Peptides against a protein of PDB entry 3B8E. Designs and how they scored, part 174

Target 1, 230 residues: chain A of PDB entry 3B8E
Amino acid sequence: PFLIFIIANIPLPLGTVTILCIDLGTDMVPAISLAYEQAESDIMKRQPRNPKTDKLVNEQLISMAYGQIGMIQALGGFFTYFVILAENGFLPIHLLGLRVNWDDRWINDVEDSYGQQWTYEQRKIVEFTCHTPFFVTIVVVQWADLVICKTRRNSVFQQGMKNKILIFGLFEETALAAFLSYCPGMGVALRMYPLKPTWWFCAFPYSLLIFVYDEVRKLIIRRRPGGWVE

## One batch from the design tools (peptide; made by RFdiffusion4, then SolubleMPNN)

Design b2_p24_4_s2 (from b2_p24_4, 20 letters changed)
Fold by OpenDDE base, seed 4:
Structure b2_p24_4_s2 (fold): chain B 230 residues (1-230), chain A 24 residues (1-24)
Amino acid sequence: as target 1 above (230 residues)
Amino acid sequence: DKLEEEARKRALELLKKAEELINS
């Protein structure tokens, strides 16, 4: 997210503190949950044919798959960001290159896509209004990510959700999102203004995309064992 | 918009199924 902010020179979609909350708060418990997860029935029984090459290939495939999921997550967040800004008069194309003027507190006449002038304070309000939805979008997408990370070959429906620690991680992540979204003072402390409940649903298409992606991937693996997608 | 709505519906269905799996 921050890289896109720099490259596109758009207003900051997600604050640094919020990023830290995602990294340290939302990912830690799930990561632990995955570490203690029972081995997938097929993974632990299959001895690597060539330990050196197969391990490297597997690491690359894992990295690629999770990299793609991460891209979908980022796209989800940015989608939410662009929707909110568009609703406030800033179309995506207009945001390109706007950062310099946006962040300048001495410029109080930044125009939106419709010619409306925005003061610095107004711009910061709308910017900070984006932070919470972006964060929540990431959390909702991470639900899907966590669920699919449970298995590499088997469908979620085949393996089931037996890991209580994973379930706890999902609830903890959701609770953190709710806390950051609705606790008084978060707008000042974390630049995360309260989120309308409707915005929680904005992420669901992306969660679905992750599920579909993973199920397709797993289907390919099942049909073509030893393929490059494994 | 229709695609998004359909995606949302399917996502909700998946979440419900996940909840059912959690509760099973």
Scores: peptide ipSAE 0.000, ipTM 0.177, DockQ to the pose 0.030
Fold by OpenDDE base, seed 2:
Parts: sequence; C-alpha cells; structure tokens
Structure b2_p24_4_s2 (fold): chain B 230 residues (1-230), chain A 24 residues (1-24)
Amino acid sequence: as target 1 above (230 residues)
Amino acid sequence: DKLEEEARKRALELLKKAEELINS
C-alpha cells in the first residue's frame, strides 16, 4: 500500500502505524499457520526424497501463494479505498498526482472530480475515513485465507489443530478489527475513524475471489501434479 | 499442542506489541 501511495502519488490509503499493525499483527496468524503447514509437510515429506530440494520447492510455492494472496488483499483494500473516495467525489483517475496538493495544509481549495472544493481538514477526514475500511477489508480477506489454509490439510489430526488455530485467528482478527474500528481514541492514535457496519460487506467479494482463486489453484495442482502452482 | 501453545503465545505477544504501538 505504501509503495503504491508513493508511485501513484495518491492520498495515503492506510496509516503507517496501521500498516505495521497489519504486517505484525494480522499477518502473523497466517504466517504461523504456514509455519505449521511447513513443519507438518516436513514431517510427512521425511520420506526418502531429497529433503533439501523438496523443501526449497515447497517454500517457494508457499511464498508465491502467499504473495499472490497478499496482492489480492491489497487490491481489495484499494478497491474499498477508491469506492469511499469516489462516493465522496474523488474518482480514481483524479487521485493520480493529487497527493502533493492533498497533503498541503495551505491549499484549502482542492477540487474533486465534480469541481467541489475541499479544505485540508475535510480532505483529512475523508482520508482517515478510508483507513478503517481498508484495514477491515484486509481482515475480512484474511478470513478467507484462514479458511483456505484449513482446507489444505488432509489429516484429521492436522484438521483438529487447524480448526483451533483458525478459530483463534478468526477471533483475534475480528476482535482487533472491532477494537481498532470502534475504540475511542483510534481516530487520534491511528487516524482510523469509526466504520459503518455496511463497509464490512465491501470485502466479501474479495474474500470470494480468494476462495475461487484457491479452488482453481487446487484444481490445477490436482490436474498437474508437480507443477509450479503447488 | 506445543506448537499451538507457542503460536498462541506469539500471537498474544504480537497483539501486546500492537497494543503498545497503538497506545504509544
């Protein structure tokens, strides 16, 4: 998100502290689930195949899969960001290059896509209004990721551990999202304003996309065992 | 079970760090 912010010169979609909270907090549960999957896969792969090559391939495949999921998560967040800004009069094309004027405190006449002028304070309210939905979108998309991780394990015992980790992860992420979205002071501390419940649903299409992506990936793996998609 | 407990511990530590960062 921050790289796109710099490259596109758009208003900041998510605060740096909230990005850190996502990277360190919300991404940890998936990373832990991956570490468990790798450890379990390493235990199962202790069959006589060359453990170094198989481990390297599996690590690359897992890293690619999570990289792709991360891209879908980012796209979901940006979609929500652009929808909110569009509802407030700023179309995506108009946001390109607008950051310089957007962040300038001395410019109080920044025009939206419809010619309406926005003060610095009004712009910052809209910007901070985007932070919470962006974060919530990432969390809701991560729910799909956690469920996908659950469906990858074939062992009943592994499924039991996964179920507990998944339930814990879902609860933790939801609790964190609720805390950051509705706790007093988060607007000042994290520049995250309270979110209308309706915005939670904006992430659902992207969660569905992740499910579809994973099912397609699984289908490809089943049809082409040993392919680069494993 | 040990791995789950370690994962929970790490998750709680990271949550605590996140809370500290939020409160900082």
Scores: peptide ipSAE 0.006, ipTM 0.230, DockQ to the pose 0.114; fails the geometry check
Fold by OpenDDE base, seed 3:
Structure b2_p24_4_s2 (fold): chain B 230 residues (1-230), chain A 24 residues (1-24)
Amino acid sequence: as target 1 above (230 residues)
Amino acid sequence: DKLEEEARKRALELLKKAEELINS
């Protein structure tokens, strides 16, 4: 999120503190849960034949997997961000390069896509209105990501939710999202204004898409064992 | 800044409590 903010020069979609909450609050417990997850098959219990080459391959695969998951999460968050800004009169094309004027407190006549002038305070309210939905979208997408990462071959319906740490991680992420979204003072402290409950559902299509994609992938793996899709 | 730091502390405390509950 922060990289796109810099590259596109758009208004900040997610604050630094909220990014830290994602990295430390939502990603850490799930990562630990996956580390303690029992091997799905005896193949995973086998020692690597070549520790040097197999370790490098595993590190690359893990890095690519986390990179792809993070990109999908960011896309979901940015979708929500652009929808909210568009509803407030700022079309995505108009946001490109707007950051300099947006963040200037002395400019009180920034025009939206429809010619309406926005004061600095009004712009910041709209910006902070985007932070909470962006964060919540990431959390909701992470629900699907965590569930699909639990298994490589088995369907979620076949493997079940046996890892108590994973279940707790999902609960913790949800509780943190609710706390940051609805706790009084978070708008001032973290620049996260309260979220309407309806916005929680905006991320569900993305979570469903990821879930369906992974189930299809796993189905292909089960039908063609040893395929390159593993 | 103080409110941000306090919120961060509370979040970290909640995370620690959660970790303790998981490890118990």
Scores: peptide ipSAE 0.000, ipTM 0.224, DockQ to the pose 0.041
Fold by OpenDDE base, seed 5:
Order: sequence, then structure tokens, then C-alpha cells
Structure b2_p24_4_s2 (fold): chain B 230 residues (1-230), chain A 24 residues (1-24)
Amino acid sequence: as target 1 above (230 residues)
Amino acid sequence: DKLEEEARKRALELLKKAEELINS
């Protein structure tokens, strides 16, 4: 997200503190859950014929899968960001290169796509209005990520939702998202303004996309064991 | 600005405590 912010020179879609909350608050419990499940799965895996090569290949494949899921997650966040800005009069094309003027406190007449002038304060309110739904989008997409990462080869429908650690992780992420989104003072503390409840549903198509992607991936792995998609 | 910094500091402290509780 930060790289796209620099390259496109768009207004900042997600604050540094919010990113820290994601990395430390929301991703930790899932990562621990996945680490335990991987350890359990590795214990259940009978001796790999070549433990060094098979471990390296598996780690690379997992890293690629997480990279792809992370990309879909970022796309979901940016989609939410662009929708909010478009609803406030800033079309995506108009945002390109706007950052310099957007962040300048002395420019109080930045025009939107419809010629409406925005003060610095108004622009910052809109920017901070984007932070919360971007964060929530990430959390909602992470629900799907956690569910799909529970299994490497089996469908979610085959293994089910029996992992208590996974359920706890989902609850923790959701509770944190609700706290950051609706607790009084978060707008000042974290520059995360309150979120309309409807924005929680904006991420669902991307969660579904991740779910479909992983089910397709797992289907390919089952049909072609030892392929590059594992 | 000072209130914002204090609020950020408190939020970070709460997150650290939550992380410690989760890791315990």
C-alpha cells in the first residue's frame, strides 16, 4: 500500500499506526494459528523422502500463496479507498499526482473531479475517513485468508471450522476492527474516523475472491500433485 | 498535537498489552 502511495502520488489510504495495528494486532494471532497448524500438519506428514528439498519447496510455495493473497487483500483495500474518494467527488484518475497539493496545508482550494474546492481540513477529514474502511476491508479479507490457510490441500468444506484458535483469531481481529472503528477518540488518536456499518460488506466480494482462488488452487494441487502451485 | 501524541502513545501501549495477553 505504501509503495503504491509513493508511485501514484495519491492521498495516503492507510495511516502508519493503522498499519502497525494490522501487523501487530490482527496478523499475529492468525500467524500463530497457522504456525501451530503447520507444525501439526508436519507431524502428521510421514517422513518426507527428502526433508531438505521438500521443506524448501513447501516454504517457497507457501510464501507465494501468501504473497498472492496479500495482493488481493491490498486490491480490496484500494478498491474501498477509491470508492470512498469517488463518493466524495474525487475520481481515481483525478487522484493521480494530487498528493503534493493534497498534503499542502496552505492550499485550501484543491478541486475535486467536479470542480468543488476542498480546504486542507476537509481533505484531511476525507483522507482519514478512508483509513478506517481500508483497515476493516483488510480484516474482513483476512477472515477468508485465515479460513483458507487452515488447509493446504483440502477444501474448507472437508475440514470444517473446528479450530478454536482460528475462531479466536477471527474474533480478536473483528473486535479490534470494531474498537478502532467505533471507539470515541480514535479519530484523534489514530486518525480513523467512525465507519458506516455498510462498509463492512464492501470487502465481502474480495473475501469471496480469495476463497474461490484458494479453492481453485487446492483443486489444482489435488489434480496435479507436485506442481508449481503447491 | 500533544493530545494526539498522548492518545497515540496510549493506543500503542494498549496494543502491546493486548499482544502480551494474547502471547501469555
Scores: peptide ipSAE 0.000, ipTM 0.223, DockQ to the pose 0.033

Design b2_p24_4_s3 (from b2_p24_4, 21 letters changed)
Fold by OpenDDE base, seed 4:
Structure b2_p24_4_s3 (fold): chain B 230 residues (1-230), chain A 24 residues (1-24)
Amino acid sequence: as target 1 above (230 residues)
Amino acid sequence: DELEKEAEKRALELLKKALELIEK
């Protein structure tokens, strides 16, 4: 998200503190939950044929898969960001290169896509309105990511959700998102303004996409054992 | 707005179904 902010020179979609909350708050409990996940039936039984090469290849494949999932997560967040800004009169194309003027407090006549002028304060309200939905979108997408990370080869439908710690992690992450979104003072403290409940649903298509992607990946792995996608 | 609400409702239902399937 921050890289896109720099490259596209768009208004900041996600605040630094919010990023820290994601990294420290939402990822830790899930990561711990995965550490205690019961071993996939097939993973622990297969001794690596070539420990040196197979480990490296497996790490690369995992990294690629998680990288792709991470891209989908980011796309989900940006989608929500662009929708909110578009609803406020800023079309995505207009946001490109706008950051410099957007962040300048002395420019109070930044025009939206429809010629409406926005003061600095108005712009910052809209910007901070995007932070919470972006965060929530990431959380919702992370639900899917966490669930799919449970298994490498087996379908989620085959393995099931047996880890209570994993479930707890999902609830904790959701509770944190709710707290940050709706607790009084978060708008001032974290620049996370209250979120309309409708925005929680913006992430669901992306969560579904991640599930579909992972199931397709796993299906390929099952059909082509030892293939490049494994 | 109604279409969005319906879409949201459908998305929620799909999510619930997915979760139910995962729990089995």
Scores: peptide ipSAE 0.000, ipTM 0.194, DockQ to the pose 0.028
Fold by OpenDDE base, seed 5:
Structure b2_p24_4_s3 (fold): chain B 230 residues (1-230), chain A 24 residues (1-24)
Amino acid sequence: as target 1 above (230 residues)
Amino acid sequence: DELEKEAEKRALELLKKALELIEK
């Protein structure tokens, strides 16, 4: 998110505090759950034919899958960001290069895509309005990520939702998202304004996309054992 | 971290392309 903020020169889509909450609050419990989750009996029981090469290939494939999931997650967050700004009169094209004027407290006449002038205070309100939905989008997308990461080859329908630690992780990240989104004072303390409940649903298409992507990936792996997608 | 940065960079490129497509 921060890299995109710099490269695209757009208003900040996600605050540093929200990033910290994602990294420490939402990702840690899932990572622990995955570490303690008994590797699918098939992954551990299949002795690597060549322990050195097969470990490296598996690590590369896992890294690539996580990279692709992370990309979809980021796209989901940015989609939410652009939708919110567009609803407030700032079309995505207009946001490119706007950061310098956006962050200047002395400029109180920044125009939106429709010629409406925005004061510095108004701009900061809409910016901070984006932070919470972006965070919530990440959390909702992480639901799908956590579910798919349980299995490497088996469908989610085959593995089921038996991991209590995963369920706890999903609950914890959702509770944290709800707390940060709706607790009084978070707008002042964390620059996270209250989120309309409808924004929780904005991320669902991306969660579904991740789910479909992983199921297709796993299907390919099952049909072509030893392929580059393993 | 490097993988996340690369993913973010790719996401940005895709976003830019998407924005260009929306403008057309």
Scores: peptide ipSAE 0.007, ipTM 0.286, DockQ to the pose 0.021; fails the geometry check
Fold by OpenDDE base, seed 1:
Parts: sequence; C-alpha cells; structure tokens
Structure b2_p24_4_s3 (fold): chain B 230 residues (1-230), chain A 24 residues (1-24)
Amino acid sequence: as target 1 above (230 residues)
Amino acid sequence: DELEKEAEKRALELLKKALELIEK
C-alpha cells in the first residue's frame, strides 16, 4: 500500500497507524492461532527426500503463496479505497499525481473529478475515511487467509473450522476492526473515521477470490502431487 | 527484497490495468 502510494503519487490510502494496527493487531494474533493449528498429518508424515533442498523449496513455495495472498489483500484494500474516493467525487485516474496538491495545506481548492473544490480539511477527512475501510478490507481478506492457512493440501471443507484458537483469532481481529471503525475518537487518535457497515462487504469478493484461489491451488496439488505448485 | 519489488511492480501494473478498465 505504501509503495503504491509513493509510485502512483496518490493520496495516502493507509496511514502508518493503520499499518501498525495491521501488523501488530490483526496479523499477530492470527499468526499465533496458526501456530497452534494441528499440522496436517500428510505434511508431517512426508519425509523430505533431501532435507536441505526440500526445505528450501518448501520455504520458497510458502513465501510465494504468502506473497500472492498479500498482493490480493493489497488489491482488495485499494479497491475499497478507490470506491470510497469515487463516491466522494474523486475518480481513480484523477487521483494519480494528486498527492502533492492533496497534502498541501495551503491549497484549499483542489478540484475533484466533477469540479467540486475541496479544502485541505475536507480532503484529509475523506482520506482518513479511507483508512478504516482499507483496514477492514484487509481484516476481512485475512479471514480467508487464516482459513486457507489451516491446510496446505486439504480443502478447508475437509478439515473444517475445528481450531478454537483460530476462531478466537478471527473474532479478535474482527472485534478490533469493529472497535477501530466505530469507537468514538478513533478519527482523531488513529485517523480512522467511522465506517459505514456496508463497507464491510466490499472486501468479501476478495476474500472469496483468495478462498477460491487457495482451493484451486490445493486441488491442483492433490491432483498432481509433486508439481510446481507444492 | 527483489521478489517483493517484482511483486509490487506487478501489483502496480495490475492496478493500473484495473483502473483503466473501470474508467472504460
């Protein structure tokens, strides 16, 4: 998100505090929950043919999978960001290169895509209005991530949601998202303005996408054991 | 770091394409 912000020179889609909340609040607890997940019997029983090379390959495959998931998460967040800004009069193309003027406190007549002038304060409000939905989008997408991370080969439908710790992690993450989104004062404290409940649903397509992606990946692995996707 | 950079580059390209598609 931050890199896209720099490269595209768009208004900041996700604040530093929000990033910290993701890293420390939403990612950590789920990660811990996954540590307590029962390992797949098939993964544990598989003896490496070559412990050195097979470990490296597995680490690479895991890193690639997480990288891909992270990209989908970012895309989901940006989608939500652009939708919100579009609803406020800023079309995506108009946002490109707008950062300099957007962040300038002395420019109070930045025009949106429809010719409406926005004061610095108004711009910052809409910017901060994007932070919360972006965060929530990441959280909702992380639901799928956590669920899919339970298994590497088996379908989620096969293993089910048996891990109480994972469920707790999902609940905590969701509760944190709700707290940050709806608690009074978060706009001032964290630059996260209240989120309309409808925005929670903007992330669901991406969560579904990740879920489908992982299920397809796992299906391929099951059908072609030892393939490049493992 | 290089993989992340490449992933970011690809993500940016995808985002640009997506944005172009939405405006069309």
Scores: peptide ipSAE 0.000, ipTM 0.252, DockQ to the pose 0.020; fails the geometry check
Fold by OpenDDE base, seed 3:
Structure b2_p24_4_s3 (fold): chain B 230 residues (1-230), chain A 24 residues (1-24)
Amino acid sequence: as target 1 above (230 residues)
Amino acid sequence: DELEKEAEKRALELLKKALELIEK
């Protein structure tokens, strides 16, 4: 999200605190889950025939899978961001390159796509209105990852510890999202304004997309066992 | 900037507490 903010010069879609919550909350639980899964797999697997090559392949596959899921999550967040800004009069094309004027406190006549002038304070309110829905969208998309993990027919026992850590992580992320969205004072302290309940549903299409993506991936793996898509 | 730093500090403290709860 921050990279797209810099590259596209759009208004900041996600606050620094929210980014930290995602990076530390959402990325750490998968990383811990992978560390435990590797430890369990190393205990259960007979001596790997070639420990260097098998470890490298698994690390690359995991990195690619998480990179792809993370990209889909970011796209979901940006979709929500663009919808909110469009509803407030800022079309996506108009946002390109607008950051410099958007963040300038002395410019109080920034025009939207319809010619309405926005003060600095009004612009920041709209920006901060996007932060919470962006975060919540990512959390809701991560619920699909939980469903994907549960639907894996491979040994429920091997995935048991991974599933517990994942469930706990999703619960923590959801609780954090609820706290940041509805706790009084968070709009001032964290630049995250309260979320309307309707915005929780905006993420569901992307959750479905991830579910479909993983099912297609699983289908490809089943049809081509030993392929690089594992 | 100070509010942002304080918010970051609070977020980090919350995350640390959450991590401590997971390790238990």
Scores: peptide ipSAE 0.006, ipTM 0.280, DockQ to the pose 0.037

Design b2_p24_4_s4 (from b2_p24_4, 21 letters changed)
Fold by OpenDDE base, seed 3:
Structure b2_p24_4_s4 (fold): chain B 230 residues (1-230), chain A 24 residues (1-24)
Amino acid sequence: as target 1 above (230 residues)
Amino acid sequence: DELEKEAEKRALELLELAEALINA
């Protein structure tokens, strides 16, 4: 999010403190849960790895976990961001390069896509209105990500939800999202204004997309063992 | 079972730390 803010010169979609809350508050417990995930039902049927030829970490798995899935997750957040700004009169194309004028407190006549002038305070309210739903979108998409990361080959329906720590992580990140979204003072402290409950559902299509993507990937792996997607 | 209990304990400790940082 911050890199896109710098590269595209758009209004900041997610505050630095909120990013830290994601990394420390939502990703830490899930990461621990994955370290203690139960073995897949088919792991014990595999041949032992050759320590001389087999890499400890599969580069393809890293690429999928931190590249492809991470990109889909970020796209979900940015989608929500652009929808909110568009509803307030700022179309995505108009946001490109707007940051300089957007963040200048002395410019109080920044025009939206329809010629309406916005004061600095009004712009900041709209910006901070985007932070909360962006964060919530990340959390909702993370639900699917955590579930799919449990296994490499087996469907979630086959492996099941056996890791209690993973389940705890899902509740923890959801509780944190609710706290940051609705607790009084978060607008001032974290620049996260209260979220309308309807925005929780904005991320569900992306969660479903990740889930379907992973199930299709796993299906391909099961049908074509040793393929490039493994 | 012991590893899971230890992992749960560490997860709770990290959660408490995170809550303390947020409230700080």
Scores: peptide ipSAE 0.000, ipTM 0.232, DockQ to the pose 0.131
Fold by OpenDDE base, seed 2:
Structure b2_p24_4_s4 (fold): chain B 230 residues (1-230), chain A 24 residues (1-24)
Amino acid sequence: as target 1 above (230 residues)
Amino acid sequence: DELEKEAEKRALELLELAEALINA
């Protein structure tokens, strides 16, 4: 998110404190839940036949899979960001290069895509309105990530939701998202304004996409053991 | 602007550290 902010010179989609809440708050509980799930997962059960080559291949494959999931998460967040800004009159193309004028406190006549002028205060309210749904989108997409990371080869339907710690992690992540989204003072402390409940559903298509992607990946792994998709 | 850039830089450094700790 921050790299795209710098390269595209767009308004910041997610505040620095909110990014820290994602990395330290929303990623830590899932990581702990996954550590406990490793005992039941097929990921750890296969000792590499060749510890040197198979470890490197597995690390590369895991890194690629997590990298791809991370990219889908980022795309989901940016989609929600662009939808909110578009609903407020700022089309994605118009946001390119707008940061300089957007962040300038002395410019109070920044025009949207329809010629409406926005004061500094108004556009910062819209910016901070994007932070919460971006965060919530990442959390909702992480639900799918937690579920799919339970197994490398087996379908979620085959493995089931037996790990109580994973289920607890999903509830804790959801509770954290609700707390950050609706607790008074988060707009000042974290630059996260309260979220309309309807915006939670904007993330579901991306969660479904990750789920479908992983099920297809697992299907390919089952059909072609030892392929590049593992 | 400089304080915001410095805060962003520190936040990025903390994020990189957090990612390193999680991946570690």
Scores: peptide ipSAE 0.010, ipTM 0.285, DockQ to the pose 0.021
Fold by OpenDDE base, seed 5:
Structure b2_p24_4_s4 (fold): chain B 230 residues (1-230), chain A 24 residues (1-24)
Amino acid sequence: as target 1 above (230 residues)
Amino acid sequence: DELEKEAEKRALELLELAEALINA
């Protein structure tokens, strides 16, 4: 998110506080849940033929998979961001290069895509309105990510949802998202304004996309062992 | 425990939706 913010010179889609909440609040419990996840039966039974090469390959493949999932998460967040700004009159094309004027406190007549003028305060409200749904989108997408990451080869449908720690992680991150989104004072304290409940659903297509992606990936791995998609 | 059950329910619902999409 931050790199695109710099490159495209768009208004900040995700605040520092929200990033910290993701990193510290939502990722910790899921990471623990994965650490205690019962090792996939096929992974544990498959002795590495060459401990040095097979370990390195697996680490690279895991890193690649997480990278791809992370890209889908980012796309989901940016989609939500652009939708919100478009609903407020700022089309994606108009946002390109707008950051300089957007962040200038002395410019109170920034025009949207329809010629409406926005004060600095109004613009910042809209910007901060984007922070919360971006965060929520990430959390919702992380539901799928957390579920699929419990396995590398087997379908989630085969492994099931037996890890109570994982379920707790899903609840914890959701509760945190709800707290940050709807608790009074969060707009002032954290620059996270309340969301319409409908924004929670904006991420669902991306969650499903992650599920589909991972299941297809796993299917390919099962059918073509030793492929680059592992 | 009740919160865990609710979270599990939601996770299962998402999983079912995903399965439906994969099978469609």
Scores: peptide ipSAE 0.000, ipTM 0.199, DockQ to the pose 0.050
Fold by OpenDDE base, seed 1:
Structure b2_p24_4_s4 (fold): chain B 230 residues (1-230), chain A 24 residues (1-24)
Amino acid sequence: as target 1 above (230 residues)
Amino acid sequence: DELEKEAEKRALELLELAEALINA
């Protein structure tokens, strides 16, 4: 998200505090859950034919898979961001290069895509309005990510959700998302304005996409053990 | 519409408070 912010010079889609909440709030318990996750039956039972090459291949594939999942997560967040800004009159094309004027507190006549002038305060409200939905989108997408990361090769339907820590992590990140989205004062403290309940559903297609993607990936791995997707 | 206006008003007030806190 931050890289796209720099490259595209768009208004900041996700605040630093929100990023910290993601890193500390949504990633910590999941990371712990993964650390205590029971090793997959297939990972433990299948001795690598060549430990050095298979480890390298596995590391590359894990890196690629996480990179792809992370990209889908980012796309989900940016989609939500662009939808919110578009609903407020800023079309995605108009946002390109707008950051400089957007962040300038002395410019109070930034025009949207329809010629409406926006004060600095109004722009910042819209920007901060994007932070919460972006965060929630990440959380919802992370639900799928956490569930799929539980298993490398096995379907979620095969292994189930027996890890109490993972379930707790899902609950925690959801509770945190709800807290940050609806608790009074979070707009001031975290620059996260209240989220319309409808925005929770904007992330579901991406969550489903990740889930389907991973299930397909796992299916390919199961059918072609030792392939480039593994 | 009224709820949105009230939400915007509260958001503006919160922003002003936040700016005041940052500049403080």
Scores: peptide ipSAE 0.014, ipTM 0.364, DockQ to the pose 0.023

